Peptides against a protein of PDB entry 8YVU. Designs and how they scored, part 22

Target 1, 39 residues: chain A of PDB entry 8YVU
Amino acid sequence: PQLCYILDAILFLYGIVLTLLYCRLKIQVRKAAITSYEK
Target 2, 160 residues: chain B of PDB entry 8YVU
Amino acid sequence: TWLTVLKKEQEFLGVTQILTAMICLCFGTVVCSVLDISHIEGDIFSSFKAGYPFWGAIFFSISGMLSIISERRNATYLVRGSLGANTASSIAGGTGITILIINLKKSLAYIHIHSCQKFFETKCFMASFSTEIVVMMLFLTILGLGSAVSLTICGAGEEL

## One batch from the design tools (peptide; aimed at target 1 D8 L11, target 2 F27 I133)

Design b2_p14_4_s4 (made by RFdiffusion4, then SolubleMPNN; from b2_p14_4, 11 letters changed)
Fold by OpenDDE base, seed 1:
Structure b2_p14_4_s4 (fold): chain B 39 residues (1-39), chain C 160 residues (1-160), chain D 39 residues (1-39), chain A 14 residues (1-14)
Amino acid sequence: as target 1 above (39 residues)
Amino acid sequence: as target 2 above (160 residues)
Amino acid sequence: as target 1 above (39 residues)
Amino acid sequence: NDLLLKLLELLLSF
């Protein structure tokens, strides 16, 4: 049971990192779209 | 196209494969250091007895490194080498998944047969621990196989 | 213990989905960047 | 450690 909780912690951390990267990438897409629209 | 996406993410997939391999190797090393598998009765650690964490990690590491090097140097011979390594890693990953599933079934069957209501009993504890470790390795192996297959498809597309 | 394994499966699936979404978003960023450059 | 650092840098570059 303790090992299962350790795995949950690792997967949770991985999910947080991916979410942050996804948010950053989404902001980049928006910035790129705005730059493309202004040209 | 999907092939173009895989080509652009080839280095990332290679790093993911290497990381998965390292984690598998670490788990294998920790389990072997903490537990003497040779003295454990039954086949609850059959994947470890087969040495899967070791040879699987080697295959995934080699495949990942070759994929990264192939992408960086953009040489034809490296592309072929990466394709071969990724194919071998995909086969190894598939075999590893099969071994881990068999191990998991044996562990679960052991828990069911012995009616492991007392978790702290030595035999039930070892079977439960084996089940947890095998599940972790199974997830990692699936990730590694996914990356290896993706890299194989990417490499095959470059040869065409 | 069963709930822990279910949580592991959910977090694992979430990680896969986020990875796919990240890849799709990265493609969109690249397409937007190319469109901005041609422009 | 150097290999791990390089891998981490590569992961962060994507």
Scores: peptide ipSAE 0.495, ipTM 0.800, DockQ to the pose 0.047
OpenDDE base, seeds 2, 3, 4, 5: peptide ipSAE 0.483, 0.485, 0.483, 0.475; ipTM 0.792, 0.790, 0.800, 0.795

Design b2_p14_5 (made by RFdiffusion4)
Pose (drawn by RFdiffusion4):
Structure b2_p14_5 (pose): chain A 39 residues (1-39), chain B 160 residues (1-160), chain C 29 residues (1-29), chain P 14 residues (1-14)
Amino acid sequence: as target 1 above (39 residues)
Amino acid sequence: as target 2 above (160 residues)
Amino acid sequence: CYILDAILFLYGIVLTLLYCRLKIQVRKA
Amino acid sequence: FFFFIALFFYFSFH
């Protein structure tokens, strides 16, 4: 009954999860590009 | 096979360490700049008053930088420094967790007894704001400490 | 406030859809 | 964004 930031609290978790998943994907793709471009 | 997986997967732990260090500064500067932290009737601030946002800001930052640079450049003396920075960051997080827990204990002791019936927007909005902020910081610090301990136990993997 | 939260509430949907598309594309690669 | 919205309510309350 006192909404806004209670619903906005989970959005910060959503942001943290996405900002970490993109970093992990970028590092993984960079490693895969390095391993595939050597030969 | 745990050691190999932890070794190959290393610099993301530095990414999340540096993300924690960077987001700790924004909160610490905004909270310590918007209003004085020594004239609170409920003395709600028991973590920002102790320097915690500025106690592990350039502390987690240096552990994350060392861990990121470790796989980028395999320096002779950088490997030794990375383990020390990781274990010092593990100790700092251990302390931060308990200080943040006693901050939650005091904030709940303030809001719990006759200070404000039901939710906020009666007399002490700042109390609920500080409680929510500290809870978010505690969760983020748990996330950062878990990765710091995982990197500390992955880095040695050998005698000395 | 509430509507401001709603404007940034669907940004996550599109961001996760493009993230899944990138994942499927990289899996194909 | 969460911190900004909560801080906006702090100023609105004071």

Design b2_p14_5_s1 (made by RFdiffusion4, then SolubleMPNN; from b2_p14_5, 12 letters changed)
Fold by OpenDDE base, seed 1:
Structure b2_p14_5_s1 (fold): chain B 39 residues (1-39), chain C 160 residues (1-160), chain D 39 residues (1-39), chain A 14 residues (1-14)
Amino acid sequence: as target 1 above (39 residues)
Amino acid sequence: as target 2 above (160 residues)
Amino acid sequence: as target 1 above (39 residues)
Amino acid sequence: SYFNLLLELLKKHL
């Protein structure tokens, strides 16, 4: 049971980091698409 | 295109594989140091008795290191070595998953047979602890296998 | 303790899905960059 | 040294 909570914390942190990275990458894709449309 | 992406992520996948291996090794050593697994009745720790945390960690660590070195030095012999090591690690990961699933089934069966309603009973506690550790190890093994397979595909694509 | 294991499963699934989406998005960014370089 | 190398690689990819 205590180990389960530790795993939850690790997975939660991993999920947050991936979400932030995904958001940053999505913003980059959008910026690239806008720049391509203006050319 | 997918091969090009895998090539660029090869170092990252290698690092992930090494990290997974180290975590598995740490769990294995801690469990073996704290618990006398040999004297525990039943097959609750069958994955640990099989030595999977140790040999699996070695295979994944070697595979990850070879993948990183291969990417950095870009030498043909290292690419082949990495491909071989990643293939071996993929097989090891598949075997590890099988062992862990068997261990999980045995641990769950033990909990059901002994009607483990009281968490503080030593046998029930050990079975529950084993189940938790096996689930964690299964997660790590799946991550390691995913990395090893990805690296294998990348290495095979570079040789073609 | 049972709720902890359910949370682990949800977080694990979320992590896998995000990893796949991140990989797909990264491929798209790379394809866009290559296409922009060829123009 | 090995652990430091691993940490450096991890920092590079994060």
Scores: peptide ipSAE 0.475, ipTM 0.791, DockQ to the pose 0.027
OpenDDE base, seeds 2, 3, 4, 5: peptide ipSAE 0.470, 0.466, 0.470, 0.471; ipTM 0.792, 0.781, 0.791, 0.789

Design b2_p14_5_s2 (made by RFdiffusion4, then SolubleMPNN; from b2_p14_5, 11 letters changed)
Fold by OpenDDE base, seed 1:
Structure b2_p14_5_s2 (fold): chain B 39 residues (1-39), chain C 160 residues (1-160), chain D 39 residues (1-39), chain A 14 residues (1-14)
Amino acid sequence: as target 1 above (39 residues)
Amino acid sequence: as target 2 above (160 residues)
Amino acid sequence: as target 1 above (39 residues)
Amino acid sequence: SFLILLLELLKKFL
């Protein structure tokens, strides 16, 4: 059970990091799209 | 195309494969250092007895390294070598998953047969611990296999 | 312990899906950047 | 070291 909780913690942290990176990338896509539309 | 996606992320996939391999190797080393697997009765640690964490990690590590080197140098001979290594790693990963599933089934069957209600019984504890480790190794192996297959497909696309 | 393993499976699947989405989004950023550069 | 190289590669993707 303890090892399972450790794995959960690692996977949870990984999920948070990926979510943050995804959000940043999504914002970049939106900015790039807006810049392309204004040209 | 999806092939273009995989090509652009080839280095990332290679790094992921290496990391997965290193984690598997670390788990294997820790388990072998803490537990005397040779004295454990039954097939609860069959994957460890087979040395999967070690040889699997080596295959994945080599495959990942070759993939990264191939992408960086963009040389035809390295692409072929990477393709071969990734193919071998994919086969190894598939075999590893099979071994781990068999081990998991044996561990779960052991827990069920012995009605392991008390965690502190030595045999039940070992079976439970094995189950947890095997599940972690299974997840890592699936991740490694996914990376190796993706790299194999990418490499095959470059050879065409 | 069973609940922990279920959580691990969900988090693992989530991680895979996020990784795929991140890759797709990264390609969109690159495409948007190329389109912006060609204008 | 190999580990440093790996970390450096990982940082390029972050």
Scores: peptide ipSAE 0.493, ipTM 0.805, DockQ to the pose 0.026
OpenDDE base, seeds 2, 3, 4, 5: peptide ipSAE 0.481, 0.481, 0.488, 0.478; ipTM 0.795, 0.786, 0.801, 0.797

Design b2_p14_5_s3 (made by RFdiffusion4, then SolubleMPNN; from b2_p14_5, 11 letters changed)
Fold by OpenDDE base, seed 4:
Structure b2_p14_5_s3 (fold): chain B 39 residues (1-39), chain C 160 residues (1-160), chain D 39 residues (1-39), chain A 14 residues (1-14)
Amino acid sequence: as target 1 above (39 residues)
Amino acid sequence: as target 2 above (160 residues)
Amino acid sequence: as target 1 above (39 residues)
Amino acid sequence: SFLSLLLELLKKFL
């Protein structure tokens, strides 16, 4: 059970990091799309 | 094309493969150092007894390294070498998944047969620990196989 | 312990899906950057 | 070192 909780913590942290990276990338895509529309 | 996408992610896939291999080695060494697998009755640690964490990690490490080197140097001979290594790693990963599934089934069967309600019993604790480790190793092996297969497809596309 | 394993499976699946989505989004950003450079 | 190379590659993707 302790190992399972450790794995959960690692996977949870990984999920948070990926979510943050995804959000940053999505913001970059939106900024690029806006810049392309203004040209 | 899907091939172009995979080619751009080759370095990432190679790094992921190496990382997966290193984690597998770490788990293997920790289990071997903490537990005397030879004294554990049953097939609960069949994957570890077969040495999968070690040879699997070696194959994945070699495949990942060759993939990274191939991408960096862009040499035709390295591409072929990477393709061969990734193919071998894909086969090793498939074999590893099979071994891990068999181990998982045996571990789960052991837990069900002994009705392990008392977690503190040595046998039940070992079976539960084995199940947890095997599940982690299975996830890592699936990730490694996915990376190796992706790299193999990329390498095959470049030869074509 | 069973709930912990279920959580591990869900988090693992989530991690895979996020990784795929991140890769797709990264490709879209690269395509947008190339299109912006050709103009 | 191999470890530094891995860290550099990781930083490139992160």
Scores: peptide ipSAE 0.474, ipTM 0.797, DockQ to the pose 0.026
OpenDDE base, seeds 1, 2, 3, 5: peptide ipSAE 0.469, 0.467, 0.465, 0.469; ipTM 0.787, 0.793, 0.788, 0.795

Design b2_p14_5_s4 (made by RFdiffusion4, then SolubleMPNN; from b2_p14_5, 11 letters changed)
Fold by OpenDDE base, seed 5:
Structure b2_p14_5_s4 (fold): chain B 39 residues (1-39), chain C 160 residues (1-160), chain D 39 residues (1-39), chain A 14 residues (1-14)
Amino acid sequence: as target 1 above (39 residues)
Amino acid sequence: as target 2 above (160 residues)
Amino acid sequence: as target 1 above (39 residues)
Amino acid sequence: SFLILLLRKLKEFL
């Protein structure tokens, strides 16, 4: 049970980090698309 | 194309595969150091007795290293070697999943038979611990297999 | 303990899906960067 | 050294 909670914590942290990276990348894609449309 | 996507992530997949292999080796080493598996009655640690964390980690490590080297040098012989290693790692991963599922079933059956209501009983604790470790190893093996299959598809696409 | 294992499975699936989405998004950023450079 | 290289590559990917 303790190992399960440790794994949950690691997976949760991983999920948060990936979500933040995904959001940053999505914003970059949007900025790149806007810059490409203005040219 | 999906192949172009996978090719761009090939190095990441290789790194993930090596990392997964290292984690599997660490878990195997810790379990073997803390627990005398040879003196444990039953097949609760059948995957460890079979040496899966060791040989599986070796196959995944070799596959990941070959994939990274192949991507860096872009040589035809390395691409073929990586494809072969990734195919072997995929087969090893599939076999490992099968062994781990069998071990998990045995561990769960043991817990059910002994009606382990008291977690502090040594036998119930060992069975529960085994189940947790096997589940973790199963997740790592699935991740390793996913990376190996992805690398195999990339390598096959480069040969076509 | 059963809830912990269910949570592990959900978080694991979420991590895989996010990784795939991140890879797709990273490719889109690279494609956008290439098209911006050709221009 | 190999572990450091691996961690560096992981960091570059992130």
Scores: peptide ipSAE 0.476, ipTM 0.798, DockQ to the pose 0.027
OpenDDE base, seeds 1, 2, 3, 4: peptide ipSAE 0.477, 0.475, 0.463, 0.475; ipTM 0.795, 0.797, 0.782, 0.794; seeds 1, 2, 3 fail the geometry check

Design b2_p14_6 (made by RFdiffusion4; failed a check: a stray cysteine)
Pose (drawn by RFdiffusion4):
Structure b2_p14_6 (pose): chain A 39 residues (1-39), chain B 160 residues (1-160), chain C 29 residues (1-29), chain P 14 residues (1-14)
Amino acid sequence: as target 1 above (39 residues)
Amino acid sequence: as target 2 above (160 residues)
Amino acid sequence: CYILDAILFLYGIVLTLLYCRLKIQVRKA
Amino acid sequence: PQLCYILDAILFLY
């Protein structure tokens, strides 16, 4: 009954999860590009 | 096979360490700049008053930088420094967790007994704001400490 | 406030959709 | 309420 930031609290978790998943994907793709471009 | 997986997956732990260090500064500067932290009737601030946002800000940052540079550049003396910075960050997080827990204990002791019936927007909005902020910081610090301890136990993997 | 929260509430949907698309594309690669 | 806006700004910036 006192909404706004209570609903906004889970959005911060959503932001942290996405900002970490993109970093993991970028590092993984960079490693895969390095391993595939050597030969 | 746990050691190989932890070794090959290393610099993301430095990414999340430096994300914790960077996001700690913003909260610490805003909270310590918007209003004085020594004239609170409920003395709600028991973590920002102890320097915790500025105690592990350039502390987690150096451990994340060392861990990121470790795979980028395999320096002779950088491997030794990385383990020390990881274990010092583990200790700092261990202390931060307990200080943040006693901050939650005091904030709940303030809001719990006759200070404000039901939710906020009666007299002490700042109490609920500080409680939510500290809870978010505690969760983020748990996330960061878990990766710091994982990197600490992955980095040795050998005698000395 | 509430509407401001709603405007950034669907940004996550599109961001996750593009993230899944990138994942499927990289899996094909 | 002003702090609620500041927090939303920090979240929006993030």

Design b2_p14_6_s1 (made by RFdiffusion4, then SolubleMPNN; from b2_p14_6, 10 letters changed)
Fold by OpenDDE base, seed 2:
Structure b2_p14_6_s1 (fold): chain B 39 residues (1-39), chain C 160 residues (1-160), chain D 39 residues (1-39), chain A 14 residues (1-14)
Amino acid sequence: as target 1 above (39 residues)
Amino acid sequence: as target 2 above (160 residues)
Amino acid sequence: as target 1 above (39 residues)
Amino acid sequence: LDLLALLLSILSNF
């Protein structure tokens, strides 16, 4: 049971990091699209 | 900026592979140090007897290291080497998943046969512990496979 | 104890889905960058 | 130590 909770913590942290990276990447895509539209 | 972001992603995947490998190795060493697997009756630790935590960890570690080195040096030969290592790691991951699933089935069957839910025995504790470790290793192996496949696709895209 | 295993499964699935979405988004960013460079 | 430094460097860049 303790190992299960440790795994949950690791997976949770991994999910948070991936979510933040995904958000940053999405913002970059939007900025690139805006720059291409202005040209 | 985009190339730097892609580079960071490849490095992250490489680090993830190395970390996965290290965790698998740590689990393998801990299990081997705490339990004498060679003297345990039954196939509860069949994945450990097959040495999967060891060779699987090595393959993932090598793949991760090669990916990081390839990204840092930006040499064509390193990119090909990383692609090859990632492919090998993907195959190793698939084999590992198969072994772990078989071990998990055996462990669950053992728990069912001995009716471990009804009464507590040392054998039931060992089977339960084995099941937990196998599940953790399975998750780590799937994560490693995902990272290896991702790096393989990224490397193939750069060669194209 | 059963809830812990269910949580592990959900977090694991979430991690896989996020990884796939991140890869797709990365490909889109690459395509956008190539298109902006050709203009 | 070099591997650890590499990992820490990668983590610090994120």
Scores: peptide ipSAE 0.519, ipTM 0.812, DockQ to the pose 0.042
OpenDDE base, seeds 1, 3, 4, 5: peptide ipSAE 0.518, 0.507, 0.516, 0.515; ipTM 0.803, 0.788, 0.800, 0.798; seed 1 fails the geometry check

Design b2_p14_6_s2 (made by RFdiffusion4, then SolubleMPNN; from b2_p14_6, 9 letters changed)
Fold by OpenDDE base, seed 4:
Structure b2_p14_6_s2 (fold): chain B 39 residues (1-39), chain C 160 residues (1-160), chain D 39 residues (1-39), chain A 14 residues (1-14)
Amino acid sequence: as target 1 above (39 residues)
Amino acid sequence: as target 2 above (160 residues)
Amino acid sequence: as target 1 above (39 residues)
Amino acid sequence: TQLLLLLRQILLNL
């Protein structure tokens, strides 16, 4: 059971990191789209 | 389009593969240090007895390193070498998944046969622990195989 | 213990989906950057 | 150190 909880913690951390990266990338896409629209 | 994306992520995939390999080695070492697998009767640790965490991790590490080196140097000979290593790692990963699935089936069968209601019984604890480790190793192997296949496709696309 | 394994499976699937979405988003950013450079 | 540098470079390229 402890190993399962450790795995859960690692996967959870990985999910958080990926979510943050995805959010950053989404913001970049939005900024690029806005810049392309103003041109 | 897909090949271009894979090419740009090749280094990332290689690093991920190395990291996966290192984690597999760490798990293998921890299991070997904590559990005397030689004294455990049964096929619960068949994947560990086969040395899969060690040789699998080595193959993934070599493949990942070659992929990173190939991407950094952009040399045709390194691309071919990386393709070969990634192909070998993909085969090793597939074999590892097969071994892990067999181990998982045996472990689950053991748990079912012994009707492990009492978690604190040594045999049931070992079977559950083995199952947990095998599942972790299976996930890591799937990730490693995914990276190796992606790198193989990328390398094949560069040769065409 | 079974609930922990289910959680692991869900988190693993989530990680895969996020990785695929991140890759797709990265492709979109690159396409947008190329289109902006040709202008 | 090289692995950390690679990881950092990947994080910067992301």
Scores: peptide ipSAE 0.493, ipTM 0.810, DockQ to the pose 0.039
OpenDDE base, seeds 1, 2, 3, 5: peptide ipSAE 0.498, 0.485, 0.485, 0.505; ipTM 0.806, 0.803, 0.804, 0.810; seeds 1, 5 fail the geometry check

Design b2_p14_6_s3 (made by RFdiffusion4, then SolubleMPNN; from b2_p14_6, 12 letters changed)
Fold by OpenDDE base, seed 4:
Structure b2_p14_6_s3 (fold): chain B 39 residues (1-39), chain C 160 residues (1-160), chain D 39 residues (1-39), chain A 14 residues (1-14)
Amino acid sequence: as target 1 above (39 residues)
Amino acid sequence: as target 2 above (160 residues)
Amino acid sequence: as target 1 above (39 residues)
Amino acid sequence: LELLRLFLEFLLKL
C-alpha cells in the first residue's frame, strides 16, 4: 500500500506538470492565432 | 515542416526515455536492496530474477541518449544510430512488457491460490509488494516502449 | 489497496492522454508559426 | 543531475 501511494504521488505530480505545460502551450497557440489574424 | 515537429518530439521522447530508464533502475536497485529475491520461492519475482529492471533501463537510457544527441547534432550518421538504438529499445521494451505480464499473472495467481486474507503475513505481503512493483514497472515499460517506438518512427521518417 | 491501483490506472491514462494532447497542440503551434512566417 | 538538467533544458525550450 505504501508503494501504491508513492506511485500515486508521482503520477499526480506528473499530471500537474503536464497540465501546466498544456495550459502554457494552449495560451501560446491562442496568441499565435491572434497574431496571425491581425496580419 | 513535419520534420521539425518530429525533431522536437524526438528530444522530448529521448528525455522521457532516459527519465523512465532511471526510474526503472532506481526501483530495481531499491527492490534488490530491500528484498532478498533469491530466497523467495516461486516465480513471483521472475522479472527481477531475470534482471529486467537493469538491462531494460540500460537499453532505454542508451536509446534516449542517442535520440537527444541525434537531435542536437542533426547528423545523418547519428540519425541512423538513433534509429538502431530506438529499434533495439523497442524490442527490449516489448520483451520486458511480456516478461512483466507473465510475472504479474504468476503473482496474481499466487495471491489467489493462497487466499491471502491476512495482508500482514510475510508471504502475502511479499506477493502483494511484488505485484505492486511489477505493475509500476509495467507502466514505466509501456511508457518507455511508446517513446522508443515514436523515436523509431521519427528516425525512419528522417531517413526517407 | 485496490482503490490505490484504480487511482494509479486512472492517473496513468490521464498522463497518456495529456501527453498526446500536448503533442497535438505543439504541432498546431508549429503550424500556426509557419503560417505566420509565410504571410 | 545531468538528466534533470536535460529535462529542465527541454522544458525551457518548450
Scores: peptide ipSAE 0.489, ipTM 0.809, DockQ to the pose 0.044
OpenDDE base, seeds 1, 2, 3, 5: peptide ipSAE 0.485, 0.469, 0.471, 0.487; ipTM 0.809, 0.801, 0.795, 0.809

Design b2_p14_6_s4 (made by RFdiffusion4, then SolubleMPNN; from b2_p14_6, 11 letters changed)
Fold by OpenDDE base, seed 5:
Structure b2_p14_6_s4 (fold): chain B 39 residues (1-39), chain C 160 residues (1-160), chain D 39 residues (1-39), chain A 14 residues (1-14)
Amino acid sequence: as target 1 above (39 residues)
Amino acid sequence: as target 2 above (160 residues)
Amino acid sequence: as target 1 above (39 residues)
Amino acid sequence: DLLSLLLLSLLLSL
C-alpha cells in the first residue's frame, strides 16, 4: 500500500504539470485566435 | 532521411535516456530503502538483486550525457565516445529487459502458485507489488533502450 | 490498497486524456500559425 | 513535439 501511495504522488505531480502545460497552451491558442481575428 | 531525423532528435533522445535512467534509479532506491530484498523469499525481486536499477541507470545516464555533449561540441572524439557509450547502454538495456522479463515471469508464477486470494498476506502483497514495479521498470527500460539504439544508429551514421 | 489502485487508475486515465488534449491543442496551434503565415 | 512525446512516454511508463 505504501508504494501505491508513492505512485499516486508521482501520477498526481505529473497530472498537475500536464494541467499547467495544457492551460498555458490553451492560453496561447486563444491569443493566436484573437490576433488572427484582429487581422 | 531517417538518419537526419535522428540527428535532429539526438539531444532529445539523450535527455529521454537520462530521465528514464533517473526514474529507474529512483524506483530502485525506493524499493531498496523500503524492502529488505534479502529477506524476501523467492526471486520476486531478481532484477533488484542483480542491481539492474543502479548499473542500468548509470549506463543510460552516461550514454545520454555523452550524446548531448557530442551533439553540442560536434567533435569527432565525442562522437566516437557517444557511439561507444550508446552501444554499451543498448547492451545494458537489452540485458535489463531480459532480467525484468524473467523477474516478471517468476512474480506472476508465484502469484499463481499461491492462489493469492488474500491480498493481505505479506507474500502475496510483495509479489503483486514486485510485479507492478517490474512492469514499470520494464517499460522504462524499453524506452531507454529505444533511445540508446537510436543514438547508436545516429552515431554510426556520423562515422560513415 | 484497493482505493490506492483506483486512484492510480483515475490519475492514469486523467494523464492519458490530458496528453491527447494537449496533442490536439498543439496541432491546432500549429495549424493556426501556418494559416496566419499564409495570409 | 518531442517534449510532448516524452511526456506521453512518461505517462505510459507510469
Scores: peptide ipSAE 0.561, ipTM 0.830, DockQ to the pose 0.045
OpenDDE base, seeds 1, 2, 3, 4: peptide ipSAE 0.568, 0.562, 0.563, 0.571; ipTM 0.834, 0.832, 0.827, 0.836; seeds 1, 2, 3, 4 fail the geometry check

Design b2_p14_7 (made by RFdiffusion4)
Pose (drawn by RFdiffusion4):
Structure b2_p14_7 (pose): chain A 39 residues (1-39), chain B 160 residues (1-160), chain C 29 residues (1-29), chain P 14 residues (1-14)
Amino acid sequence: as target 1 above (39 residues)
Amino acid sequence: as target 2 above (160 residues)
Amino acid sequence: CYILDAILFLYGIVLTLLYCRLKIQVRKA
Amino acid sequence: FVFSFLVYGISHLF
């Protein structure tokens, strides 16, 4: 009954999860590009 | 096979360490700049007053930088420094967790007894704001400490 | 406030859809 | 989201 930031609290978790998943995907793709471009 | 997986997956832990260090500064500066932290009737601030946002800001930052540079450049003396920085950050996080827990204990002791019936927007909005902020910081610190301890136990993997 | 929260509430949907698309594309690669 | 939450909190504090 006192909404806004209570619903906005889980959005911070959503932001953290996405900002970490993109970093992990970028590092993984960079490693895969390095391993595939050597030969 | 846990050691190999932890070794090959290393610099993401540094990414999340530096994300924690960077996001700790924003909160710390905003909270310590918007209003004085020594004239609170309920003395709600028991973590920002102790320097915690500025106690592990350039502390987690250096551990994340060392961990990131470790796989980028395999320096002779950088490997030794990375383990020390990881274990010092583990101790700093261990302390931060308990100080943040006693901050939650005091904030709940303030809001719990006759200070404000039901939710906020009666007399102490700042109390609920500080409680939510500290809870978010505690969760983020748990996330950072778990990755710091995982990197500390992955880094040695050998005698000395 | 509430509507401001709603404007940024669907940004996550599109961001996760593009993230899944990138994942499927990289899996094909 | 951090800045949106801080701005909402500061706005209701003042």

